# Peptides against a protein of PDB entry 6TME: the designs that were tried, part 90

Target 1, 324 residues: chain A of PDB entry 6TME
Amino acid sequence: NRLKRAYIALQAWKKAFYSDPFNTAANWVGPDVCSYKGVFCAPALDDPSVLVVAGIDLNHADIAGYLPPELGLLTDVALFHVNSNRFCGVIPKSLSKLTLMYEFDVSNNRFVGPFPTVALSWPSLKFLDIRYNDFEGKLPPEIFDKDLDAIFLNNNRFESTIPETIGKSTASVVTFAHNKFSGCIPKTIGQMKNLNEIVFIGNNLSGCLPNEIGSLNNVTVFDASSNGFVGSLPSTLSGLANVEQMDFSYNKFTGFVTDNICKLPKLSNFTFSYNFFNGEAQSCVPGSSQEKQFDDTSNCLQNRPNQKSAKECLPVVSRPVDCS
Target 2, 324 residues: chain A of PDB entry 6TME as posed
Amino acid sequence: NRLKRAYIALQAWKKAFYSDPFNTAANWVGPDVCSYKGVFCAPALDDPSVLVVAGIDLNHADIFGYLPPELGLLTDVALFHVNSNRFCGVIPKSLSKLTLMYEFDVSNNRFVGPFPTVALSWPSLKFLDIRYNDFEGKLPPEIFDKDLDAIFLNNNRFESTIPETIGKSTASVVTFAHNKFSGCIPKTIGQMKNLNEIVFIGNNLSGCLPNEIGSLNNVTVFDASSNGFVGSLPSTLSGLANVEQMDFSYNKFTGFVTDNICKLPKLSNFTFSYNFFNGEAQSCVPGSSQEKQFDDTSNCLQNRPNQKSAKECLPVVSRPVDCS

## One batch from the design tools (peptide; made by RFdiffusion4, then SolubleMPNN)

Design b2_p14_2_s1 (from b2_p14_2, 10 letters changed)
Fold by OpenDDE base, seed 3:
Structure b2_p14_2_s1 (fold): chain B 324 residues (1-324), chain A 14 residues (1-14)
Amino acid sequence: as target 1 above (324 residues)
Amino acid sequence: SMEELRSKMSPRIL
């Protein structure tokens, strides 16, 4: 029965292919779905004597098509990896029936529409990769209530604010890069207990950086570049004891870049170029360390090369945003 | 194996 349902689902999916340039589904013929290329069977969790379709791997198959609703018949699938294809349309709501979903990777496709809220229905989901698609609209706050190891949202069309629920996330890696997120980074960010890497690159984020970022003691990568952040860097950034890569470039930051930031013990690369910083500590100067790389280009620094003109600096530097 | 399949997870952002 379960394999028969899988057969129906997989045949419906094959019919939903517009192009299969590598003939990945060429052997998708007959009832033996466990022999299908990219289909992986395993003993069912509820009955080890029953073989079920537990995984799909169609990564890098360049398949053009869509996900038909019949995929909801794949009720035993725990791993769904279909990245680097040309699948279009929306993620079917029928996938809510895949209650064992553990890893869902639909990255590098042509999916559209709102955030696939069906992902929120999967109680055991640990990995969500929806990057490099055309998903749009608001990010549902509930995504961060899930016990995810990684959340890849980058290179989409998501808009609105980052939910305050971000502080509830247990993810080690979260990417917001290259979307249309706006507003401030929530103060709750400091509550992300397992965070190693967070990337905000290329959004429309603004306001002051919350002081609570300094509570992210396990973060190794913090990239907030290419946004609209203002004010001074929080002094609490001295708490980033494990940060290796830090990027604040292409913002509207002002004030002084302090020793406490540039002397962070694990800091390897710190880019703060293309801002309106009016001073930096000697430890922040490019070339001051052999172990650390700094970029101070295009700020309002005195006696440094490649800085903004006084005409560009004066209107901003003379009106510093108070973040207190 | 399913473990082998898991190892095929998409890479992190560069």
Scores: peptide ipSAE 0.188, ipTM 0.869, DockQ to the pose 0.354
Fold by OpenDDE base, seed 5:
Structure b2_p14_2_s1 (fold): chain B 324 residues (1-324), chain A 14 residues (1-14)
Amino acid sequence: as target 1 above (324 residues)
Amino acid sequence: SMEELRSKMSPRIL
């Protein structure tokens, strides 16, 4: 019996709660699991006459605990939303049995260990949110082979390079922010055909920006701030016809910020502060447009306020990195 | 349906 298995799973989970401040699981008593708070039943896909647990929503429950392996008995769950809790430990590999998994949100918890590779086993997964945890190690390249709408990885402890498979991603939103990613942005990034928003904030990324970024004609948000990027901005950024928010602040960029970038047709905010740019077009000057906001603070610009000293600029500006 | 189920649950945050 599928509901009997669900009962076993949910009771095991209740036992794995260390704290339930809102008494969310207070009604998790008896065999009627469909009445449990945060448990959602639906007709089974294979047999509409059978009621199954199809969804879990424990968002914002502030529950402390862990995910026991018995959760693998919830084989009919397609939507698993448990964000904003205090769940700890690892994502159980037994969740591989949840072959209908469509949306998996474990964000804003205390999960640890490597990337939950069990997520790669779900053939129908469309939404993956693991942000605001303590996941660590390498990002599996295979994550980008999945047909995901969104990939939220930000605010974790992921390290190593960004996989070149990123170009295979069909996701509209991808976040890498606030991790320990290193190396260059892969040139394959330009192949992300559905990308609207990509965020690299606060990593250890380095090297030159790939010219292929300019192929991201559907991107509305591009944030590469707080990294170690060097060289000039690619001239191909003029291809970002839909970019609205662009941030390159807190890097080591050099060279000239061109009209072709600052006059992008949809650009509303362009932050390139805290770099080593030694020139900017008049269209890039803060206050030059009523429709666009610019920040050129703390560069090596002449006749602009709040710039770096010549002493700070000279060693970097005199040794430009060639990205060709 | 998945849509009906989704409608009963917390909204997906993008």
Scores: peptide ipSAE 0.219, ipTM 0.894, DockQ to the pose 0.881
Fold by OpenDDE base, seed 4:
Structure b2_p14_2_s1 (fold): chain B 324 residues (1-324), chain A 14 residues (1-14)
Amino acid sequence: as target 1 above (324 residues)
Amino acid sequence: SMEELRSKMSPRIL
């Protein structure tokens, strides 16, 4: 019986709670699991006459605990939302049995260990949110082979390079922010056909920006701030016809910020502060536009306020990295 | 349906 298995799973989970400040699981008593707070039942896909646990929503419950392996008995769960709790430990491999998993949100918890590779086993997964945890190690390349709408990885402990497979991603939103990613942005990035938002903030990324970024015609948010990028901004950035928010601040960029970038038709905010740019077009000057906001602070610009000293600029500006 | 189930749960970010 599916509900009996669900009962076993949910009771095991309740036992795995260390703290339930809002008494969310107070009514988790008895065999009627469909009455449990945060448990949602629906007709089974294979038999509409059978009621199954199809969703879990424990968002914002501040529950401390762990995910026991018995959760693998919730084989009919398609939506699993447990964000903003204090769940710790690892994501159980037993969740591979949840073959209907469609949305998996474990964000803002205390999960540790490597990337939860069990997520790769879910054939129908569309939404993956694991941000604000302590996941570590390498990002598996296979994550981008998944037909995901969104991939939230930010605020973790992920290391190594961004996989070249990123170009295969169909996700509209991808966040890498506040990890320990290193190396270059893969040139394959330009192949992300559905990309609207990509965030690289606060990593250890380096090298030149790939010219292929300019192929991201649908991107509205591109944030590469707080990294170690070098060289000039790619001239191909003029291809970002829909970019609204663009941030290259806190890098080591050099060269000239061109008119073609600052005149992007949808650009509302362009931050290129805290770099080593030695020139900017008039269209890039803060206050030059009413509809656009620019920040050119702490560059190597002449006749602009709040710039770096010649002593700081000269060693970098005199040795421009050629990205061609 | 997934949509019906979704409507009963916390909003998806995307």
Scores: peptide ipSAE 0.207, ipTM 0.891, DockQ to the pose 0.720
Fold by OpenDDE base, seed 1:
Structure b2_p14_2_s1 (fold): chain B 324 residues (1-324), chain A 14 residues (1-14)
Amino acid sequence: as target 1 above (324 residues)
Amino acid sequence: SMEELRSKMSPRIL
């Protein structure tokens, strides 16, 4: 019986709670699991006459505990939302049995260990949110082979390079922010045909920006701030016809910020502060437009306020990185 | 349906 298996799983999970400050699981008593708070039943896909546990929503429950292996008995769960809790440990490998998994949100918890590769085993997964955890190590290249709508990886401990497979991603939103990613942005980034938002904030990324970024025609948000990027901004950024929010602040960029970038037709906010830019077009000057906001603070610009000293600029500006 | 189930749960934040 599928509900009996669900009962075993949910009782094992209740037992794995260290703290339930809102008494979310207080009614998790008896075999009627469909009455449990945060448990959602639906007709089974294979047999509409059978009721199964199809969803879990424990978002914002502040529950401390872990995910026991018995959760693998929830084989009918398609939606698993447990964000904003204090769950710790690893994602159980037994969740590979949840072959209907469609949305998996474990964000804002205390999960540890490597990337939960069990997520790669779910054939129908469309939404993956593992942000605000303590996941570590390399990002598996295979994550970008998944037909995901969104990939939220930010605020973890992921390291190594961003996989070149990123270009295969069909995701509209991808976040890498606040990890330990290093190396260059892969040139394959320009192949992300459905990309609307990409965020690299606060990593150890370096090198030149790839010219292929300019192929991201549907991008509305591009944030590469707080990294170690060098060289000039690619001239191909003029191809970002739909970009609204663009941030390159807190890097080591040099060269001239051009009209072709600052006059992008949908550009609303462009932050390029805290770099080593030595020139900007008039269209890039803060206050030059009523429709666009710019920040050129703390560069090597002449005749602009709040710039770096000549002593800080000269060693960097005199040794430009050639990105050609 | 998945849509009906989804409507009972917390909305996705994209």
Scores: peptide ipSAE 0.197, ipTM 0.885, DockQ to the pose 0.852

Design b2_p14_2_s2 (from b2_p14_2, 10 letters changed)
Fold by OpenDDE base, seed 3:
Structure b2_p14_2_s2 (fold): chain B 324 residues (1-324), chain A 14 residues (1-14)
Amino acid sequence: as target 1 above (324 residues)
Amino acid sequence: SMEELRSQMSPRIL
């Protein structure tokens, strides 16, 4: 019965292919779905004597098509990896029936519409990769209530603010890069207990950086570049004891870049170029360390090369945003 | 195997 349902689902999916350039589904013929290329069977969790479809791997198959609702019949699938295809349309709501979903990777496709809220229905989901699609609208706050190891949202069309629920996330890696997120980074960010890498690159984020960022003591990568952040860098950034890569470039930051930031013990690369910083500590100067790389280009620094003109600096530097 | 399938996870952002 379970394999028969899988057969129906997989045949419906094959019919939903517009192009299969590598003939990945060429052997998707007959009832033996466990022999299908990219289909992986395993003993069912509830009955080890029953073989079920537990995984799909169609990564890099360049398949054009859509996900038909019949995929909801794949009720035993725990791993769904279909990245780097040309699947379009929306993620079917029928996938809510896949209650064992553990890893969901639909990255590098042509999916559209709102955030696939069906992902929120999967109680055991640990990995969510929806990057490099055309998902749009608001990010549902509930995504961060899930016990995810990684959340990849980058290179989409998501808008609105980052939910305050971000502080509830247990993810080690979270990417917001290359979307249309706006507003401030929530103060709750400091509550992210397992965060190693967070990327905000290329959004419309603004306001002051919250002091609570300094509580992210396990973060190794913090990239907030290409946004609209203002004010001074929080002094609490001295708490980033494990940060290796830090990027604040292409913002509207002002004030002084301090020793406490540039002397962070694990800091390897710190880019703060293309801002309006009016001073930096000697430890922040490019070339001051052999172990650390700095970029101070295009700020309002005195006696440094490649800085903004006084005409560009004066209007901003003379009106510093108070973040206190 | 399913473990092998898991290893096919998309890489992190560069």
Scores: peptide ipSAE 0.179, ipTM 0.866, DockQ to the pose 0.346
Fold by OpenDDE base, seed 4:
Structure b2_p14_2_s2 (fold): chain B 324 residues (1-324), chain A 14 residues (1-14)
Amino acid sequence: as target 1 above (324 residues)
Amino acid sequence: SMEELRSQMSPRIL
């Protein structure tokens, strides 16, 4: 019986709670699991006459605990939302049995260990949110082979390079922010056909920006701030016809910020502060536009306020990295 | 349906 299995799973989970400040699981008593707070039942896909646990929503419950392996008995769950809790430990491999998993949100918890590769086993997964945890190690390349709408990885402990497979991603939103990613942005990034928002903030990324970024015609948010990028901004950035928010601040960029970038038609905010740019077009000057906001602070610009000293600029500006 | 189930649960970000 599916509900019996669900009962076993949910009771095991309740036992795995260390703290339930809002008494969310107070009514988790008895066999009627469909009445449990945060448990949602629906007709089974294979038999509409059978009621199954199809969703879990424990968002914002501040529950401390762990995910026991018995959760693998929730084989009919398609939506699993448990964000903003204090769940710790690892994501159980037994969740591979949840073959209907469609949305998996475990964000803002205390999960540790490597990337939860069990997520790769879910054939129908569309939404993956594991941000604000302590996941570590390498990002598996296979994550971008998944037909995901969104991939939230930010605020973790992921290391190594961004996989070249990123170009295969169909996700509209991808966040890498506040991890320990290193190396270059893969040139394959330009192949992300559905990309609207990509965030690289606060990593250890380096090298030149790939020219292929300019192929991201649908991107509205591109944030590469707080990294170690070098060289000039790619001239191909003029291809970002829909970019609204662009941030290259806190890098080691050099060269000239061109008119073609600052005149992007949808650009509303362009931050290129805290770099080593030695020139900018008039269209890039803060206050030059009524509809656009620019920040050119702490560069190597002449006749602009709040710039780096010649002493700081000269060693970098005199040795521009050729990205061609 | 997934939509019906979704409507009963917390909204996803995207």
Scores: peptide ipSAE 0.211, ipTM 0.892, DockQ to the pose 0.745; fails the geometry check
Fold by OpenDDE base, seed 2:
Structure b2_p14_2_s2 (fold): chain B 324 residues (1-324), chain A 14 residues (1-14)
Amino acid sequence: as target 1 above (324 residues)
Amino acid sequence: SMEELRSQMSPRIL
């Protein structure tokens, strides 16, 4: 009996709660699991006459606990939303039995360990949110082979280079922000077909920006701020026909910020502050447009306010990195 | 249906 298996799983999970401040699981008593708060039943896909547990929604319940292996008995679950709790430990490997998994949101918890590779085993997964946890180690290259709508990895402890497989991703939104990613952005990034938003904020990324970024025609948000990027901005950035928000602040960029970038047709906000740029086109000057917001603060620009001293600029500007 | 189930649960935010 599928509901009997669900009962075993849910009772094991209730036992794994250390704290339930809102008494969310108070009604998790007896065999009628479909009446449980945050448990959603639906007709089974293989037999409409059979009722199964198809969804879990415990979002914002502030529950402290862990995910027990018995959750692998919830084989009919397609939607698993448990964000904004205090669940700890690792994602159980037994969740590989949840072959219908479509949306998996464990964001804003206290999960630890490596990337939850069990997520790679789900053939129908479309949405993966693991942000605001303590996941660590390397990002598996295979994540970008998945047909995902969105990939939220931000605010974790990931330590790796960005996999070259990123170019295979069909995701519209990808977040790497606030991790420990290192190395260069792969040239394969230009092959991402459906990308709208990509965020690299607050990592240890370095090297030159690849020219292939200019091939991201559908990108509306590109944020590479708070990294260790060097060299000039690629001239190919003039190809970002739909970019609205662009941030390169808090890097080590040098050279000249060109008209071709600042005159991008959809650009509304362009922040390139806290770098070592030694020149900018008139179209890049803050206040030059009513339609566009610019920030050129703390560069090596002449005749601009709030710039770095000559002493800070000279050692960097005199030794430009060649990205060719 | 999946759509009916989805409508009863918290929406995903992209």
Scores: peptide ipSAE 0.231, ipTM 0.896, DockQ to the pose 0.860
Fold by OpenDDE base, seed 1:
Structure b2_p14_2_s2 (fold): chain B 324 residues (1-324), chain A 14 residues (1-14)
Amino acid sequence: as target 1 above (324 residues)
Amino acid sequence: SMEELRSQMSPRIL
């Protein structure tokens, strides 16, 4: 019986709670699991006459505990939302049995260990949110082979390079922010045909920005701030016809910020502060437009306020990185 | 349906 298996799983999970400050699981008593708070039943896909546990929503429950292996008995769960809790440990490998998994949100918890590769085993997964955890190590290249709508990886401990497979991603939103990613942004980034928002904030990324970024025609948000990027901004950024929010602040960029970038038709906010830019077009000057906001603070610009000293600028500006 | 189930749960934040 599928509900009996669900009962075993949910009781094992309740037992794995260290703290339930809102008494979310207080009614998790007896075999009627469909009455449990945060448990959602639906007709089974294979047999509409059978009721199964199809969803879990424990968002914002502040529950401390772990995910026991018995959760693998929830084989009918398609939606698993347990964000904003204090769950710790690793994602159980037994969740590979949840072959209907469609949305998996474990964000804002205390999960540890490597990337939960069990997520790669779910054939129908469309939404993956593992942000605000303590996941570590390399990002598996295979994550970008998945037909995901969104990939939220930010605020973890991931390291190594961003996989070149990123270009295969069909995701509209991808976040890498606040990890330990290093190396260059792969040139394959320009192949992300459905990309609307990409965020690289606060990593150890370096090198030149790839010219292929300019191929991201549907991008509305591009944030590469707080990294170690060098060289000039690619001239191909003029191709970002739909970009609204663009941030390159807190890097080591040099060269001239051009009209072709600052006059992008949908550009609303462009931050390029805290770099080593030595020139900007008039269209890039803060206050030059009523429709666009710019920040050129702390560069090597002449005749602009709040710039770096000549002593700080000269060693960097005199040794420009050639990105050609 | 998945849509009906989804409507009963917390919305996705994209």
Scores: peptide ipSAE 0.199, ipTM 0.887, DockQ to the pose 0.855

